# Ledger of designs, part 59: peptides against a protein of PDB entry 5EIB

Target 1, 366 residues: chain A of PDB entry 5EIB
Amino acid sequence: VDLEPGTMDSVRSGPFGQIFRPDNFVFGQSGAGNNWAKGHYTEGAELVDSVLDVVRKESESCDCLQGFQLTHSLGGGTGSGMGTLLISKIREEYPDRIMNTFSVMPSPKVSDTVVEPYNATLSVHQLVENTDETYCIDNEALYDICFRTLKLTTPTYGDLNHLVSATMSGVTTCLRFPGQLNADLRKLAVNMVPFPRLHFFMPGFAPLTSRGSQQYRALTVPELTQQMFDSKNMMAACDPRHGRYLTVAAIFRGRMSMKEVDEQMLNVQNKNSSYFVEWIPNNVKTAVCDIPPRGLKMSATFIGNSTAIQELFKRISEQFTAMFRRKAFLHWYTGEGMDEMEFTEAESNMNDLVSEYQQYQDATAD
Target 2, 366 residues: chain A of PDB entry 5EIB as posed
Amino acid sequence: VDLEPGTMDSVRSGPFGQIFRPDNFVFGQSGAGNNWAKGHYTEGAELVDSVLDVVRKESESCDCLQGFQLTHSLGGGTGSGMGTLLISKIREEYPDRIMNTFSVMPSPKVSDTVVEPYNATLSVHQLVENTDETYSIDNEALYDICFRTLKLTTPTYGDLNHLVSATMSGVTTCLRFPGQLNADLRKLAVNMVPFPRLHFFMPGFAPLTSRGSQQYRALTVPELTQQMFDSKNMMAACDPRHGRYLTVAAIFRGRMSMKEVDEQMLNVQNKNSSYFVEWIPNNVKTAVCDIPPRGLKMSATFIGNSTAIQELFKRISEQFTAMFRRKAFLHWYTGEGMDEMEFTEAESNMNDLVSEYQQYQDATAD

## One batch from the design tools (peptide; made by RFdiffusion4, then SolubleMPNN)

Design b1_p12_1_s1 (from b1_p12_1, 7 letters changed)
Fold by OpenDDE base, seed 2:
Structure b1_p12_1_s1 (fold): chain B 366 residues (1-366), chain A 12 residues (1-12)
Amino acid sequence: as target 1 above (366 residues)
Amino acid sequence: SKLEEERLEELR
């Protein structure tokens, strides 16, 4: 789905374009112009019914519909505005199904689009209310991983998207292969989301190795475990040492010793016990799938529900506030039918979310 | 940004 035809043509002409049904390409002509309001109230609102018709058709063809998985950006107009409109409409029609998102957070290191803080804040407000699980894929963190860890002097969208693809493959492993922990979206939510509003995850993938160092690096369970818990490996620009993990899932892939995995997972928890809440028992889940990802002997994917995620929301909130206090570009949104109060409500809800994370960070066992 | 320029080129 896109409000511009060019993106759809790129996907269709790409190496995997033929895997999608032609009728499932739904697109507009005008685009959103990086405006959430165009995505949500005007251009996106004109297209949403056509998307819902396709969603309904595909849902009816499912033997067992678990829920929905949306991949979108929060900095643009289409992914943010139309994406959240679509989430709302799907939630209304399918209230008992899981809503899962891969939400790409904007960064000034990646985009110069000045209104991204508005689009992100307005989107987060919708995600808090209408999603069950949201993977926070932060372009800030992806850029830093590419630059610092992968030693890419000038990261590209291809480089960032490679990380996203690896992570998405990792977190969906249990859904795609039989006999795994978190084998469905509902089980994942039960294990990862102790409080309904606190459903934003810090993802990570290992191994990440620079081209120059690949020949010198061993792929071992201890090294995978160490890397996926490293603050520098988080795909959300948060330091987990500044917060506490509410829940964690680790998904190992490849032929490895379950005993060694369990030992390393126990060791990392014990070493970092101060960074876990003590009042949620058994809050770390581990899965092992014998099937490695393509091109690797083994991998580990990390999913963290951490109170440190508030650093990401604080960054966006600070940028939002700096613009909104000046009414900068606000007329572009109000001109599309938005009320200014919606900005205030979105800001308030995101600040409440930050406060909730801080409350649980400071909570002690009774 | 350089990344936005790359994106715009991919859309052409």
Scores: peptide ipSAE 0.000, ipTM 0.407, DockQ to the pose 0.023
Fold by OpenDDE base, seed 5:
Structure b1_p12_1_s1 (fold): chain B 366 residues (1-366), chain A 12 residues (1-12)
Amino acid sequence: as target 1 above (366 residues)
Amino acid sequence: SKLEEERLEELR
């Protein structure tokens, strides 16, 4: 789905364009112009029914529909505005199905689009209310991984999207192979989301290795375990050491010793015990899939529900506030039929979310 | 919510 036709042409002409049904390409002509309001109330609102028709058709073809997975950017107008509109409409029609998202968070290091903080804040407000689980894929973190870890001097969207694809493949492993931990979206939510509003995940993938170091890097269970718990490896720009893990899932892929995995997972928990809440029993889950990802002998994917995720929301909130206090570009949104009150409500809800994370960070078992 | 109830059961 896109409000611009060129994106669909690029997907269709790509190496995997044929995996999608032609009738499932739904697109507009005008785009959203990086405006959430255009995506949500005008251009996107004109297209959403056509998308819902496709969603219904595909849902009816499912033997057992678990829920929906949306991949979108929160910085643009289409992914943010129309994406959240679509989430709302799907939630209304399928209230008993899981809503899962891969939400790409904007960063000034990656894009110069000035209004991205507005689009992100307005989107987060919708995601808090209308999703059951959200993977926070932060362009800030992706850029830093590309630059610092992968030693890419000038990270590209291709480089960032490579990390996104690896992460998406990793976190969906248990959904795609039988007999795994979190084998369905609902079980994932039960294991990962202790409180309904606190459903934003910090993902990570290992191994991440620079081209110059690939020949020297050992792919071992200890190395994978060490890297996936490293703050520098988080695909959300948050330091887990500044918060506490509510829940964690680790998904190992490849032929490895289950015993060694269990030992390393126990060791990393014990070493980092201060960064886990003590009042959620069995809050670390581990899965091993014998099938490695393409091009690797083994990998590990990390999913963390951490109170440190508030750092991401605080960053967006600070950027939002700096613009909104000046009413900068606000007329672009109000001109599409929005009220300024929706901005203040979105800001308030995101600040409440931050406060909730902080509350549970400070909570004790007593 | 349903998810909250399911989570509370898992915590018992």
Scores: peptide ipSAE 0.000, ipTM 0.290, DockQ to the pose 0.021
Fold by OpenDDE base, seed 3:
Structure b1_p12_1_s1 (fold): chain B 366 residues (1-366), chain A 12 residues (1-12)
Amino acid sequence: as target 1 above (366 residues)
Amino acid sequence: SKLEEERLEELR
């Protein structure tokens, strides 16, 4: 789905374009112009019914519909505005199904779009209320991983998207292979989301290795475990050492010893015990799939529900506040039918979310 | 930015 036709042509001409039904390509002509309000109230609102018709048709063809997975950007207008409109409409029609998102957070290091903090704040407001599980894919963190860890001097969208694709493949492993932990979206939510509003995950993938070091890197369970829990490996721009893990899931792939995995997972928890809440029992879950990803002997994927994720939301909130105090660009949004009060409500809800994470970070066992 | 230029090229 896009508000621009060119994106559909790129997908259709891509290596996997033929796996999608032609009738499932729904697109507009005018785009959102990086405006959340165009995506949510005007251009996106004109297209949303056509998308919902496709969603209904595909849902009816499912033997067992678990839920929905959306991949979108929060910095743009289409992914943010129309994406959150679509989430809201799907939630209304399918209130008992899981809503899962891969939400790309904007960064000034990646994009020069000045209104991204507005689009992100307005989107997060919708995600807090209408999603069950949100993987925070932060362009700030992706850029830093590409530059610092992968030693890419000039990261491209291709480089960032490679990290996203590896992570998406990793976190969906348990959904695609039988007999795994978190084998469905609802089980994942039960294990990862102790409080309904606190459903924002920091993902990570290992191994991440620069091209120059690939030949020298051993792929071992200890090394995968160490990298997976490293703050520099998080695909959300927050330091887990500044918060506490509410819940963690680790998904290992490849032929490895379950005993060694359990030992390393216990060791990392013990070494980092101060970074876990003590009042949620059995809050670390581990899965092992014997099928490695393509091109790797072993991998590990990390899913963390950490109170440190508030650093990401604080960054967006600070950028939002700096523009909103000046009433910068507000006329672009209000001209599409938004009320200025919607900005204040979104800001307030994001600040409440930050306060909730801080409350649970400071909580102690009774 | 270079990334923004790549984005604009993808949309053409």
Scores: peptide ipSAE 0.008, ipTM 0.465, DockQ to the pose 0.024
Fold by OpenDDE base, seed 1:
Structure b1_p12_1_s1 (fold): chain B 366 residues (1-366), chain A 12 residues (1-12)
Amino acid sequence: as target 1 above (366 residues)
Amino acid sequence: SKLEEERLEELR
């Protein structure tokens, strides 16, 4: 789905364009112009019913519909404005299904779009209320991983999207491979989300290795485990050491010793016990899949629900406040029928979310 | 089933 035709042509002409049904390409002509209000109230609102018709058709073809997965950006107008409109409409029609998102957070290091803090804040306000699970894929963190860890001098969207794709593949492993785990979207939510509003995850992937160092690096369970818990490997620009993990999931892929995985996961928890809440028992879940990702012998994917995620929201909030105080570019949004009060409500809700994370960070066992 | 036919094990 897009409000611009050119993006759909790129997907269709891509290596995997043929895996999608032609009738499932829904697109507009005018675009959103990086304006959340165009995505949510005007251009996106004109297209949303056509998307919902496709969603209904595909849902009816499912033997057992678990829920929905949306991949979108929060900095643009389409992914942010129309994406959150779609989430709202799907939630209304399917209230008993899981809403899962991969939400790409904006960064000034990656994009020069000045209104991204508005689009992101308005989107987060919707995601807090209408999603069950949100993977926070932060362009700030992706850029830093590409530059510092992968030693890419000038990271591209292609480089960032490679990390996104590896992460998405990793976190969906439990949904795609059968096993005794009986992992579904609802079970993931139950295990990862102890409080309904605190459903924002920091993902991570291992191994991350520069091209120049690949030949010298052994892929071992201890090395994967160490890298997966390293703050520099988090795909959200947060330091887990500044907060506490509420819940963690680790997904290992490849042929490895289950005993070794258990030992290393226990060791890393014990070593980092101060960075876990003590009042949520058994808050670390581990899965092993025998099938590695393409091109790797083994991998590990991390999903963390950490109170440190507030650092990401604080960054966006600070950028938002700096613009909103000056009423910068507000006429672009109000001109699409949006009320200025919605900015204040979105800012307030995001600040409340930050306060909730801080409250649980400071909580002790009774 | 659209699920991949491979083993997934949960460690508890």
Scores: peptide ipSAE 0.000, ipTM 0.289, DockQ to the pose 0.013; fails the geometry check

Design b1_p12_1_s2 (from b1_p12_1, 4 letters changed)
Fold by OpenDDE base, seed 2:
Parts: sequence; structure tokens; C-alpha cells
Structure b1_p12_1_s2 (fold): chain B 366 residues (1-366), chain A 12 residues (1-12)
Amino acid sequence: as target 1 above (366 residues)
Amino acid sequence: SAREKARLEKLR
């Protein structure tokens, strides 16, 4: 789905374009112009029914519909505005299904779109209310990984998207292969989301390999475990050491000893016990899939529900506040039918979310 | 904006 035809043409002509049904390409002509309001109230609102018709058709063809997975950007107009409209409409029609998102967080390091803090804040407000699970894929973190870890002097969208694809492949492993922990979206939610509003995940991946880098030696289970818990491997620009993990899932892929994995996972928890809440028992889950990712002998994917994620929301909130206090570009949104109150409500809800994370960070076992 | 297109083109 896109409000611009050119993106859809690129997907259709690409190496994987043939895996999608031609009738499942739904697109507009005018685009959103990086405006959440165009995505949510005007251009996106005109297209949403056509998308819902396709969603219904595909849902009816499912023997066992678990839920929905949306991949979108929060900095743009289409992914943010129309994406959250679509989430709301799907949630209304399928209230008993899991809503899962891969939400790309904007960063000034990657994009010069000045209104990204508005689009992100308005989107986060919708995600808090209408999603069950949200993987925070932060362009800040992706850029820093590419630059610092992968030693790419000028990271490209291709480089960032490689990390995104590896992460998405990792976190969906248990859904794609039989006999795994968290084998469905609902089980994942039960294990990862102790409080309904606190459903934002910090993903991480090991080993971090660039496209075409044959130079990465096969990592061992101890090395994978250590790298997976390293803040430098997090796809969200937060330091886990500044917060506490509510829940963690680790997904190992490849032929390895389950015993060794369990030992290393226990060791890393014990070493980092101060960074876990003590009042949630058995809050670390581990899965092992014998099937490695393509081109790797083994990998580990991390899913963290950490109170440190508040650093990401604080960054967006600070940028939002700095613009909103000046009413900068606000007329672009109000001109599409938005009220200034929607901005204040979205800011308030995101600040409440930050306060909730802080409350649980400071909570002690009674 | 033209600058945004140019930056997106540099990231391609």
C-alpha cells in the first residue's frame, strides 16, 4: 500500500514483485507529502476502503487468522497517517485479532523531513491505543550500527533495510517454523507484554553483518549471547543499562546445543540482574530453531521490553515540543482538518507512556 | 522538497 504509485512500481519490478498478487497492490496518485493529516484524514481516507476490501479478502482465505503485521514508517505521511488509520479500521473490524507492527522511528541523522516529530508523535498515540505489539525500529540506531559497527562511512537505505530485514526475519522465526516458543502472535503478546500499554519492543540482532561481508567468522553461542545483549546491537537508540527489562525473548537460529544456550542465557541474566525487574518471574524466554538464516551458520535475535525505551519517546517528545511551542508548520495539518487538540492529546499520551515506563522501572517487589 | 529528494537519492 502506498499513496504514491512509484513505490509500488519499484516493488512490482523488483526481485520479489512476483510473490504478491497484482490486485493486492493498492496505491494513490497524490502522495501524503510527509503529512500525517493527509495520510489519516484526506488522501489516506479516500484509499483506506480499497485496502480494507483486500484485507477482508485475504483474511477470509485464512484457515486460522492470528492477526496482522504492518510495516510502516512513522516519519512519513503514508506510513504514519494512513498506516495508523488502517490499524484503527482493522482493529475495529477484527477486535479479537493481534495487531503487530514494525514501526520505523524517524531520526534527523537519516532524514531532513522537518515535520517527522509531529508524524511520529501522532502515530505513537495511535499505536499505544490500537496495537498489541510494536517493534521499534529506530533509524537512529540503524544509522549508528551501520556507521560505527559495520564501518560504513555513508550508510544507505539499502544498508538500513538489510538490518531491518534481518531483524524482521529473526523475530518472526517462531511464527514461520513449527515447534517453537511463541509460535503465534498471541503467545508472544502473553510472554512479552505484562501491561497492555507497554507493548513497545527493542529488537536486536547478532551477528551484525553487512551485505556482501563474507568476513564474519561464525560466532559461538557465548559470543552471540554477549552481542545480543550489547546496547550497540539494539535496533532502538536506547541503552538498556539506563532502564530495566520487563520481559525478554531470545531467538537462536542454527545447529547449536540447547544446553549451551540455556547456560549462556542464565549467565547473561545473572551478570545483568540489576537490569531486570525482580518482580516478574521467568521474564526471559529462549527459543532455538535449527534452521539458520540464509548465509549464516547461526544467529541470535533479541526482543526486549525495557523501560529504557522511554529514551526513544523522550527524544521524539523533545523534538515535538520544540516545534509545537512555535506552532511550526502546524497549518499544514490543520488545513487537512486536524485540530490543535489532537497534537496536545498525542503529546500527553506519549508523556503518560514515558511516566508509566518510569514507574515500573522504579517499582520494587513489596 | 527538492533537498529531501536529493538526500533520498543519495541514500539510494
Scores: peptide ipSAE 0.000, ipTM 0.432, DockQ to the pose 0.022
Fold by OpenDDE base, seed 4:
Structure b1_p12_1_s2 (fold): chain B 366 residues (1-366), chain A 12 residues (1-12)
Amino acid sequence: as target 1 above (366 residues)
Amino acid sequence: SAREKARLEKLR
């Protein structure tokens, strides 16, 4: 789905374009112009019914519908505005199904689009209410990984998207291969989301590989485990050491000793025990899949529900506030039928979420 | 690069 035709043409002409049904390409002509309100109330609202028709058709064809997976950006107008509109509409029609998102968080390091903090804040407001689980893929973190870890002097979208694809492949491993932990979206939510609003995940991946770089060095299970828990491997720009893990899932891929994995996972938990809440027992789950990712002998994917995610939301909130206090560009949103009150409500709800994370961070076992 | 940032903006 897109509000611009050119993206659909790029997907269709791409190496995997034939995987998608032609009738499932739904697109507009005008785009959202990086405006959440265009995506949510005007251009997106004109297209949403045609998308929902496709969603219904595909849902009816499923033998066992678990839920929905949306991949979108929060900095643009289409992914943010229309994406959250779609989430809302799908939630209304399928209230008993899991809503899962891969939400790409904006960063000034990656984009110079001035209104991204508005689009992100308005989107987070919707995601808090209408998703069950959200992978926070932060362009800040992706840029920092590319620049600092992968030593790319000028990270490209190709480089960032390579990390996104590796992460998405990693976190969906248990859904794609039988006999794994969190084998369905609902089990993932049960294991990862102890409180309904606190459903924002910090993903991480090891080994980190740039596009076209072959890592010739085979990593060991200890190295994978250490890298997976390293803040530098987090695809959300948060330091887990500044918060506490509510829940963790680790997905190992490749031929390795399960015993060694369990030993290393226990060791990393013990070393980092101060960064876990003590009042959620058995809050770390581990899966091992014998099938490695393409081009790697082994990998580890991290999913963390950490109170440190508040650093990401605080960053967006600070950027939002700096613009909103000046009423910068508000006329672009209000001109599309949006009320200024929706900005204050979205800011308030995101700040409430931050406060909730802080409350659970400071909570002690009685 | 500034060009890649500008290209990044067009893809959203």
Scores: peptide ipSAE 0.007, ipTM 0.412, DockQ to the pose 0.024
Fold by OpenDDE base, seed 5:
Structure b1_p12_1_s2 (fold): chain B 366 residues (1-366), chain A 12 residues (1-12)
Amino acid sequence: as target 1 above (366 residues)
Amino acid sequence: SAREKARLEKLR
């Protein structure tokens, strides 16, 4: 789905464009112009029914519909505005199905789009209410990984999207292969989300290795485990040492010893015990899939529900507040039918979310 | 425009 036709042509002409049904390409002509309100109330609202018709058709063809997965950006107008409109409409029609998102968070290091903090804040407000689980894929973290860890001098969207694809492949491993932990979206939510509003995940992937060092790096279970818990490997720009893990899932892929995995996972938990809440028993889950990812002998994917995710929301909130106090560009949103109150409500809800994370960070076992 | 920059970066 896109509000611009050119994006759909790029997908269709791509290496995997033929895996999608031609009738499932739904697109507009005008685009959203990086405006959440155009995506949500005008251009997106004109297209949403056509998308819902496709969603219904595909849902009816499912033997066992678990839920929905949306991949979108929060900085743009289409992914943010129309994406959250679609989430809302799907939630209304399928209230008992899991809503999962891969939400790309904006960063001024990656994009010069000035209104991204508005689009992100308005989107987060919708995601708090209408999603069951959200992978926070932060362009700031992706850029920093590309630059610092991968030693790319000028990271491109292709480089960032490679990390996104590796992460998406990792976190969906248990859904794609039988006999794994979190084999369905509902089980993932039950294991990862102890409190309904606190459903924003910090993903991570290992190994991350520069092209120059790739030939010299041994891939071992201890090294994967260590790198997976390293703050520099988080796909969200948060330091987990500044918060506490509510829940963790680790997905190992490749031929390895389950015993060695369990030993290393226990060791990393013990070493980092101060960064876990003590009042959630058995809050770390581990899976091992014998099938490695393409091009690797082994990998590990991390899913963290950490109170440190508040750092990401605080960053967006600070940027939002700095613009909103000046009423900068508000007329672009109000001109599409938005009220200024929707901005204040979205800001308030995101600040409440930050406060909730802080409350659970400070909570002790009584 | 920021949109033209983003479009040019996608074409690289």
Scores: peptide ipSAE 0.000, ipTM 0.406, DockQ to the pose 0.023
Fold by OpenDDE base, seed 3:
Structure b1_p12_1_s2 (fold): chain B 366 residues (1-366), chain A 12 residues (1-12)
Amino acid sequence: as target 1 above (366 residues)
Amino acid sequence: SAREKARLEKLR
């Protein structure tokens, strides 16, 4: 789905374009112009029914529909505005199904689009209410990983998208292969989301190795485990050491000893016990899939529900507030039928979310 | 590249 035809043409002409039904390409002509309001109230609203018709058709063809997975950006207008409109409409029609998102968070390191804080804040407001699981894929973290860890001097969108694809492949492993922990979206939600509003995940992928170091790196379970829990390896620009893990899932892929995995996972929890809440029992889940990702002998994918994710939301909130106080660019949104109150409501809800994470961070076992 | 950035920003 896109508000521009050029994206659909790129997908269709791509190496995987043939896996999608032609009728499932739904697109507009005008685009959102990086305006959430165009995505949500005007251009996106004109297209949403056509998307819903496809969603219904595909849902009816499912023997056992678990839920929906959306991949979108929060900095743009289409992914943010129309994406959240679509989430809302799907949630209304399928209230008993899991809503899962891969939400790409904007960063000024990656994009110069000045209104991204508005689009992100307005999107987060919708995601808090209408999603069950949201993987926070932060362009800032992706950029920093590319630059610092992968030693890419000039990270490209291709480099960032490679990290995204590896992460998405990792977190969906249990859904794609039988006999795994979190084999369905609902089980994942039950294991990862102890509080309904606190459903924002910090993903990570290991191994991440620079091209120059790949030849010298042994892929071992201890190294994967250590890297997976490293703050520099998080796909969200948060330091887990500044918060506490509510829940964690680790998905190992490749031929490895389950015993060794369990030992290393226990060791990393014990070493980092101060960064876990003590009042959620068995809050770390581990899965092992014998099938490695393409081109790797083994990998580990991390899913963290951490109170440190508030750093991401604080960053966005600070940027939002700095713009909103000046009423900068508001006329672009209000001209599409938005009220200024929607901005303040979105800001408030995001700040409430931050406060909720902080509350649970500070909570002790009685 | 700046061109890729501009293309991707336009598609957002």
Scores: peptide ipSAE 0.010, ipTM 0.386, DockQ to the pose 0.026

